# Peptides against a protein of PDB entry 7RZF, part 18

Target 1, 358 residues: chain A of PDB entry 7RZF
Amino acid sequence: PFQEEHLKQLYKIVPIKDIRNLYVTFPIPDLQKYYKSNPGHYLGHLIGHEGPGSLLSELKSKGWVNTLVGGQKEGARGFMFFIINVDLTEEGLLHVEDIILHMFQYIQKLRAEGPQEWVFQECKDLNAVAFRFKDKERPRGYTSKIAGILHYYPLEEVLTAEYLLEEFRPDLIEMVLDKLRPENVRVAIVSKSFEGKTDRTEEWYGTQYKQEAIPDEVIKKWQNADLNGKFKLPTKNEFIPTNFEILPLEKEATPYPALIKDTAMSKLWFKQDDKFFLPKACLNFEFFSPFAYVDPLHCNMAYLYLELLKDSLNEYAYAAELAGLSYDLQNTIYGMYLSVKGYNDKQPILLKKIIEKM
Target 2, 358 residues: chain A of PDB entry 7RZF as posed
Amino acid sequence: PFQEEHLKQLYKIVPIKDIRNLYVTFPIPDLQKYYKSNPGHYLGHLIGHEGPGSLLSELKSKGWVNTLVGGQKEGARGFMFFIINVDLTEEGLLHVEDIILHMFQYIQKLRAEGPQEWVFQELKDLNAVAFRFKDKERPRGYTSKIAGILHYYPLEEVLTAEYLLEEFRPDLIEMVLDKLRPENVRVAIVSKSFEGKTDRTEEWYGTQYKQEAIPDEVIKKWQNADLNGKFKLPTKNEFIPTNFEILPLEKEATPYPALIKDTAMSKLWFKQDDKFFLPKANLNFEFFSPFAYVDPLHSNMAYLYLELLKDSLNEYAYAAELAGLSYDLQNTIYGMYLSVKGYNDKQPILLKKIIEKM

## One batch from the design tools (peptide; made by RFdiffusion4, then SolubleMPNN)

Design b1_p9_3_s3 (from b1_p9_3, 3 letters changed)
Fold by OpenDDE base, seed 3:
Structure b1_p9_3_s3 (fold): chain B 358 residues (1-358), chain A 9 residues (1-9)
Amino acid sequence: as target 1 above (358 residues)
Amino acid sequence: PPVIFDSSR
């Protein structure tokens, strides 16, 4: 375990590449024995969430952060880390203290709301989907991975232990949240802006860095993080598939799309999957408008319309992605193209959301 | 030793 001297430390690190990263790290207990509940995954899911009211959404809105990752990482000597990592903008590099304040505000929101069983259930369902449709790993890699996992899990559970959540343990979630405190923080900032301002060199890679104690006043500021009203728990992910039924291949299935509906206003082509046998579909829509490309003004209006439409759909994008759904919207010379791809079960829901915004 | 994240990854 890190001694007190290793906590509340700031590391300024000079990268080789022109990157700007912030790592906010918390030592946590070894959670491996709790793999059935995986409280670190629960917290990583929420802290790393990208939807409205998320930590990332707020930090992006301020122009400070591009990407955010939250989760547990294996440590040495029987402990783990919980890490929040962000890609910093140039402006964000100037606001690191405030970024970390927002992290603690979000963590405080999680404490205030308490553990949510529905969130755990979503994590469970998402993991089940990921497991069920896991690509066949290369045998060598898979064997090596299994061999490693055998040290931690019963043989019977080795194949599923990484994916199958079984137990909702709010007590363990709260226990981990209790470790995500300013007094338990280690901060690393990675930026070329620290070049020539370092006083230490890492032994193994020659990385230049400076270590500083985080001032007590800054720690206190983070300890006094209030509830930020902009932070909200995510809404339920309505796109998580629950039906994975694969329809039998039709006897008259063609290797190419067949015209199955022809009307004055629409044509429908269909091709059944004869190769992958996955509960997935690709829905492609071409919309034709005589006005789409009639003149430059209409073209620009169509472009702006689509951009606005995309923006209006951003609230669903992350939830859809997590659930293995995606959509694409493009302008065409004839109008608009829409594609919806992924698990077929909830595609109608996503499609409806798109149409409602159109 | 503080696990200094390899900035090269």
Scores: peptide ipSAE 0.014, ipTM 0.502, DockQ to the pose 0.207
Fold by OpenDDE base, seed 2:
Structure b1_p9_3_s3 (fold): chain B 358 residues (1-358), chain A 9 residues (1-9)
Amino acid sequence: as target 1 above (358 residues)
Amino acid sequence: PPVIFDSSR
């Protein structure tokens, strides 16, 4: 167990690579026994969320952070860590205290809202998808992984324990959330800007670092983190597939796309998958406009339109990605190209959202 | 993404 002397510490670390990272680490109990509920995953999903009202969205809007990751990590025997890691901009490096304040504001929001069963259900559903379509691992990697898992899980659960959530345990979520407090924090800042400002060297890798106590005033500032009205729980992810049925191959299925609709305004080609047999589809749309590239002005307007459209769809990008959906929008010399790819079940929903923004 | 530090790595 970390003694009090190991908490509330700031580490300034010199990297070999030109990177700027912030690690905010909390010691937490060993959660392995709670794998069926996985409260750390629940919290990681929310803290690491990239949608509107997320921690990342706010930090990105300020130009301080590029990426954010949140989750549990194994530590020493009998202990784990919850880590929030961000990629810092040059400006973000100057605002580390404020970034961490925002982290605690978001955590405070999670406390105020309490555990949400629907969020747990989304995590469960996402994990189920990931498990169902997990690529066949190479035998050596699989064997090594299974051997490792056998140390922690019953044999009958080894294949599923990492993926299948079974129990909603709001009490455990609250327990972990209660460990995410400023008094338990360990902060590491990684930047070349600390070169020549360090006084210690790590034994194993020769990493140069400086250790400092976080001032009590800063800890108190983080402890007094209020609710920030910009932080919101994510909306329900509408794109998570639930139907994985594969339709039988049609008798008249052709190895090439067949023209199935031909009208004055549209042509539709269709090809059934005869190779992969996955519940996935690729939808490709080409839009033709005689005005798209008629002159430089129209060309620029078409470009601007597409950029605005992409921006307007950004609210769905993360949710779609989590659900195994993607979309692409491109200008063409004749107009616009749209592609929607991934699990077929919720593609119509994503397509509708795109059309509504057009 | 929530990189769930997959305890398996």
Scores: peptide ipSAE 0.008, ipTM 0.497, DockQ to the pose 0.094
Fold by OpenDDE base, seed 5:
Structure b1_p9_3_s3 (fold): chain B 358 residues (1-358), chain A 9 residues (1-9)
Amino acid sequence: as target 1 above (358 residues)
Amino acid sequence: PPVIFDSSR
């Protein structure tokens, strides 16, 4: 257990590599026994969300952060940590206090909104998908992993314990949120800018660092984090597959793509999967324009168009990725290429979103 | 992405 003396501490760490990272760490109770509800996963999903109104989206908009990771990590026996880790820009390194303020503003938003059962259900559904289509691990690795898990879970649940969410426990979500407070924070900043400014050396790796108490004024600023109107809960992920039916192989299934539609404006080739038998599809579209490569101006305009289109679709990119869908847009010498890949069930929804933005 | 360090992994 961290004593009070270990809380509200700032560590300035000199890395070997030229990296800039911020770690905001909260000691939390051991949540292992709550694996059926997994409140840490719920919070990690929201805090680490990359959609519109997310913590990351706002911090990126400020130019302070490139990436964000949030979640629980195992600690010492009987304790865990909740960690928010961000990759800092050069500008972000100058705004660490403000970045952490935004973290607490987002956490405050989560408190204000309260636990959402629909978010839990999405986590449950996503985990169920991940479990259902988990690649077969190598037996030796799988056995070792199972053996480790057996220390924590009943034998009957070991295979599903990592993935199966069964119980919505808003009380446990709130309990963890109550630990995500400024008075319970440990901050580590990793930057070469601290070289020559450290006074301690870590025993195991020789890492140079400086430890400082976070000023009470700064703690108070974070404690008084208000609601930032830019933060919003994510919208429902409409891309999560629910139908996993594999259609029977057609009797006339060709080993190669067959032309199934031929019109003046379009040709369509189709090949049914005869190898993998997964509820997945790959949709590939090639658009031809006589103007795409006429001159440098048209080429640049086509490029700009595609960049703008990609930007306009960014709001769906993360939700699609979480749901096992992806899209790709590329300029070609003849026009544009679009690819949609992943679970077939919700591909039409994603495709519609893309077309609506075109 | 939330690297949900799911402590279970």
Scores: peptide ipSAE 0.009, ipTM 0.528, DockQ to the pose 0.095
Fold by OpenDDE base, seed 1:
Structure b1_p9_3_s3 (fold): chain B 358 residues (1-358), chain A 9 residues (1-9)
Amino acid sequence: as target 1 above (358 residues)
Amino acid sequence: PPVIFDSSR
């Protein structure tokens, strides 16, 4: 699809909205036939990871990038794209070459570590959760979606094919990773700062842009990307649910929360779900301190404490979110509020992590 | 996040 003349190109694009984006795009083979192994999803999971040692973590630490997305996108017939997209800060717009260098350093780290079966298993488990609890689509929408998917999958697999990972194929992961090279790159920078500096207009929407060849010296710099010791593979996600058992409704179940513990230091209310019947729970904790709001100093100290606590929990936030868990910490006039929500199976693990940081 | 570009959109 892309001839050599279309590779190693830089596009400077003027947006209508005030946005700053970088798109690093690689032409890749059509991976649709490999849906059972989905090597593009494996790479997207790692490149798009937000945990410690991730590409985003490093770029964010430098103040260059706010958000990062990595993954495969459908192209024209017979090919796809792998795209790394970042939201640029004003400072990041000045360091695009270095941002892309870091992308290639991370890719080089993935090559050095090789395909990891445990990462594939996590992707499989996450997809299984997403499939199992996918919202019921409206019949018409569902039918139309199925009809579209039937072009790509056997009828018997249509319902599961998007989510079901069955085969660990390290050879296919390496094959896709071999396409993520500087010689195969197309770069697009989207910024209003290019207004008045463009020489071309897109035919369909009238978008103004400039196309430039990426200098050979820059390509060589990216080709010589070394291993950066700041990049690490993610740790195992301990929050992925594996038990989805729904306990039967007790005969004595009340329609309202019942007081099940009453002590001088604590009261506990419990309500069993009688409506949704999901393997989910909401844990809500209200902490009372007579000192929390005694004066402005104590109020500010309580605020600072929670901000520091939240910061210390950032390492778990992304992994918890991926696993369908969330937490919230808030200052109250009486003290502190903690909420843990999502799948019940691993909530105790997340709660323990929070308490250990308190 | 990983963009699961939902191939269905």
Scores: peptide ipSAE 0.017, ipTM 0.524, DockQ to the pose 0.092; fails the geometry check

Design b1_p9_3_s4 (from b1_p9_3, 3 letters changed)
Fold by OpenDDE base, seed 5:
Structure b1_p9_3_s4 (fold): chain B 358 residues (1-358), chain A 9 residues (1-9)
Amino acid sequence: as target 1 above (358 residues)
Amino acid sequence: PPVIFESSN
């Protein structure tokens, strides 16, 4: 376990590659025994969320961060880490203290809202979907993985332990959240900008770094993180599939798409899946406009329209992705192409949202 | 995406 002297430390690390990363690390208790409730997953889901009002959304809006990852990582000998990792912009590298302040503001928001059973249920449902439709792993890899897991789980649960959430434990969520405090933080900044400014070398890889204590003033600023009104819990993910029924093959199922609707304004082709037997669908729409490619102005307007449409749909993109749905929008020489893919159950909801933004 | 570091449990 880290002693007090190992906490509130800043590491400036010189990478080999031209990368800019920030790692904000908290030591946490070993959560392995709590796999049925998985409080670290709950917190990782929220802290790493990419929807409106998320930590990432705000940090992106500032131009400081490109990507964010949050979650638990195994440590050594009966402890774990909770890590928030961000990819920094050049500007973000200058605002690391403020970025971390925003992290603590979001954590404070989670404290203020308290554990949400509906969020746990979404995590449970998402994991159940992932488990149910997990691709077959190679037997050797799978057996080796299972053998490793057997050290931690009862035999009866080994196959499901990674995916099945069974117990909502708000007490454990709060316990982990209580460890995510400035007094427990270890910060690592990875940037080539520290080249020639380091005084230590790591023994194993020869990584150059500088270690310094985080000033008490900075710790205090983070401890006094207020509620930032821009941070909100995610909305309920309406795209999570609940119906996985596979319809029987129609007797007249064609091996090719059949024209099932033909009107002056639309043609519709349909092909039932006869190979994969998954509760998934692929919807493809080609929109034709006589104006799409008339002149450079119209082409540019069509491009701009699509970019604006994509931007307006960004609020749903992450939630859809989590639920195993995706969409694609492209300009074509004839107009616009739309694709919606994934689990069929909630595709109509996503499609409706797309159309409402059009 | 949150790389939920799924503890490789």
Scores: peptide ipSAE 0.015, ipTM 0.480, DockQ to the pose 0.094
Fold by OpenDDE base, seed 1:
Structure b1_p9_3_s4 (fold): chain B 358 residues (1-358), chain A 9 residues (1-9)
Amino acid sequence: as target 1 above (358 residues)
Amino acid sequence: PPVIFESSN
């Protein structure tokens, strides 16, 4: 376990690659025994969320961060880490203190709202989907992985333990949140801008770094993080599939797409899956307009329209992705192309959202 | 994305 001398430390690290990263690390208790409730996953889901009102959304709006990851990581024996990692922009590198302030404001929001059972249920449902449709690993690799996992889980649960959430434990969520405090923080900034400004070398890889104590005034600023009204809990994910029924292959099913509708305004082709037998579908729409490519102005307007449409759909993009849905919008010489792919169950909901924004 | 740091064993 880190002693007090290892807390409230800032590490400035010189990378080999041209990368800019911030790691905000909190020592936490070993949560392995709580795998049935997985409070670290609950917090990682919220802190790492990319939807409206998320930590990433605010940091991205300021131009400071490109990507954000939050979650638990295994440490040495008897403890873990909770890590918030962000990819920094050049501007973000100058605002690290403010970025971390926003992290603590978001954490404070989570404390104020308290544990939400519906969020736990979404995590449970997402994990169930991930487990059910996990790619079959190679038998030898899978066996070796299972053998390793047997040290942590009962044999009866070893296949599901990584994915199956069973118990909502708000007390454990609050316990982990109580460890996510400025007094318990370790900060690492990775940037080539620290080249020639380091005074230490790591023994194993020769990584150059500088270690500094975080000033007490900075710690106090983070401790006094107010509620920021821009931070909100995510809305419910409407796209999480619940029906995985695979329809029987029709007797008249053709090995190629069949024209099932032919009108003056539309043609529809359908092909039932006869190979994969997954509860997934691909919906492809080609829209034709005589005005789409008539001149450069119309072409540019069509392009701008699709860019604006994509921007208007950003609020759904992350939730759809988490639920195993995707969409694509492209300009064509004849008009536009729309594709919706993934689990069949909630595709109509996503398609409706797209059409409503069109 | 929420990186579930899958414990890469």
Scores: peptide ipSAE 0.009, ipTM 0.472, DockQ to the pose 0.091
Fold by OpenDDE base, seed 3:
Structure b1_p9_3_s4 (fold): chain B 358 residues (1-358), chain A 9 residues (1-9)
Amino acid sequence: as target 1 above (358 residues)
Amino acid sequence: PPVIFESSN
């Protein structure tokens, strides 16, 4: 376990590549025995969320961060880490203290709201989907992975233990959340801007770094993190599939799309999946407008329209992605192309959202 | 995204 001397430390690290990263690390207890509840996954899901009111959304809005990852990582034997990692912009590199303040404000929001069973249920459902439709791993990789997992899980659960959440444990969520405090923080900043400003070299890789104690004033600032009204819990993910029924292959299934509807205003082609037998569909829509490409003005208006439409749909993009849904919108010389792909169950919901924004 | 750190141990 890290002694007190290892906490509240700042590491300034010089990378080989021109990258800017921030790692905010918290030592946490070994959670391996709690795999059925996986409180670290719950917190990682929320802290790493990309929807409206998320930590990432706020940090992006300020131009400080491009990407954010949150979650538990194995440490040495008997302890783990919870890590929040962000890709920093050049501006974000100047605002690291404020970025970390926002992290603690979000964590404080999670404390204020308390553990949410519906969020756990979503994590459970998402993991169940991921497990059910997991691509066949290469046997060698799979066997090696299973061999490692056998050290941690009962033999009967070894195949499912990483994916199947079974127990909502708000007490464990709160326990982990209580470790995510400024007094328990280790910060690493990775940037070439520290070149020539380091005084230590890492023995194994020759990485140049400087270690500094985080000032008590900064720790206190983070400890006094207030509730930021910009932070909100995510809304329920309406795109998580629940129906995985695969319809039987029709006797007259064609190897190519068949025209199943022909009207003055629309043509519909359909091809049933004859290869993968997954509860997935691809919906492709081509919209034709005589005005879309009639002149440069209309072309630019059509482009602007799609950009605005895409922007208006960003609120759904992450939730859809998590649920295994995606959409694509493109301008064409004839009008617009829309594609909706993924699990078929909730595609109508996503499609409706798109149409409502159109 | 939530990184499920696959422990490659």
Scores: peptide ipSAE 0.012, ipTM 0.487, DockQ to the pose 0.086
Fold by OpenDDE base, seed 2:
Structure b1_p9_3_s4 (fold): chain B 358 residues (1-358), chain A 9 residues (1-9)
Amino acid sequence: as target 1 above (358 residues)
Amino acid sequence: PPVIFESSN
């Protein structure tokens, strides 16, 4: 376990590549024994969320961060780490203290709201989907992975232990959340801007770095993180598939799309999957407008419309992606193209959301 | 995305 002398430290690291990263690391207890509840995954799901009211959404809105990852990482025997990692913009590099303040504000929001069983259920359902449709791994990789997992899990659970959540343990969620405090933080900033400003070299890789104590006033500032009203728990992901039924192949199924509807306003082609037999579908819509490309003004207006439409749909993009759904919108010379792909069960919901924004 | 740092990496 890290002693007090190893906590509240700032590392300034010079990378080989031109990257700007922030790592905010917390030592946590070994959670391996709690794999059935996986409280670290619960917290990683929320802290790493990209939807409205998320930590990333706020940090992106300020232009400080491009991407965010949150989760648990294995340490040595008897402890783990919880890490929040962000890709910093040039501006974000100047606001690291404020970025970390926002992290603690979000963590404080999680404390205030308390553990949510519906969030656990969402994680459980997402993991179940991922497990059910896991691609076949290469034999060598799979055997090595299983061998590693067997060290931690019973043989009967080795295939499912990483994916199947069984127990909602709010006490364990709170226990981990209580470790995510400023007094337990280790901060690493990775930037070429520290070149020539370091005083130490890492033995194994020759990485240049500087270690500094985080000032007590900064720690106190983070400890006094208030509730930021911009932070909200995510809404329930309505796109998570629950029905995986595959309909039998129709006797008259053609290898090509068949015209199944022909009207003055629409034509519909359909092809049943005869190859993959997955509970997935591809919906493609081509919209025709005589005004879309009539002149440069209309073309620009059509472009602007589509960009605004895409922007208005951003609130669903992350939730759809997590649920294995995607959409694409493109301008065409004749109008607009829309594609919706992924698990078929919730495609109508996503399509409805898109249409409501149009 | 929430990256579960897989134990095996």
Scores: peptide ipSAE 0.008, ipTM 0.457, DockQ to the pose 0.093

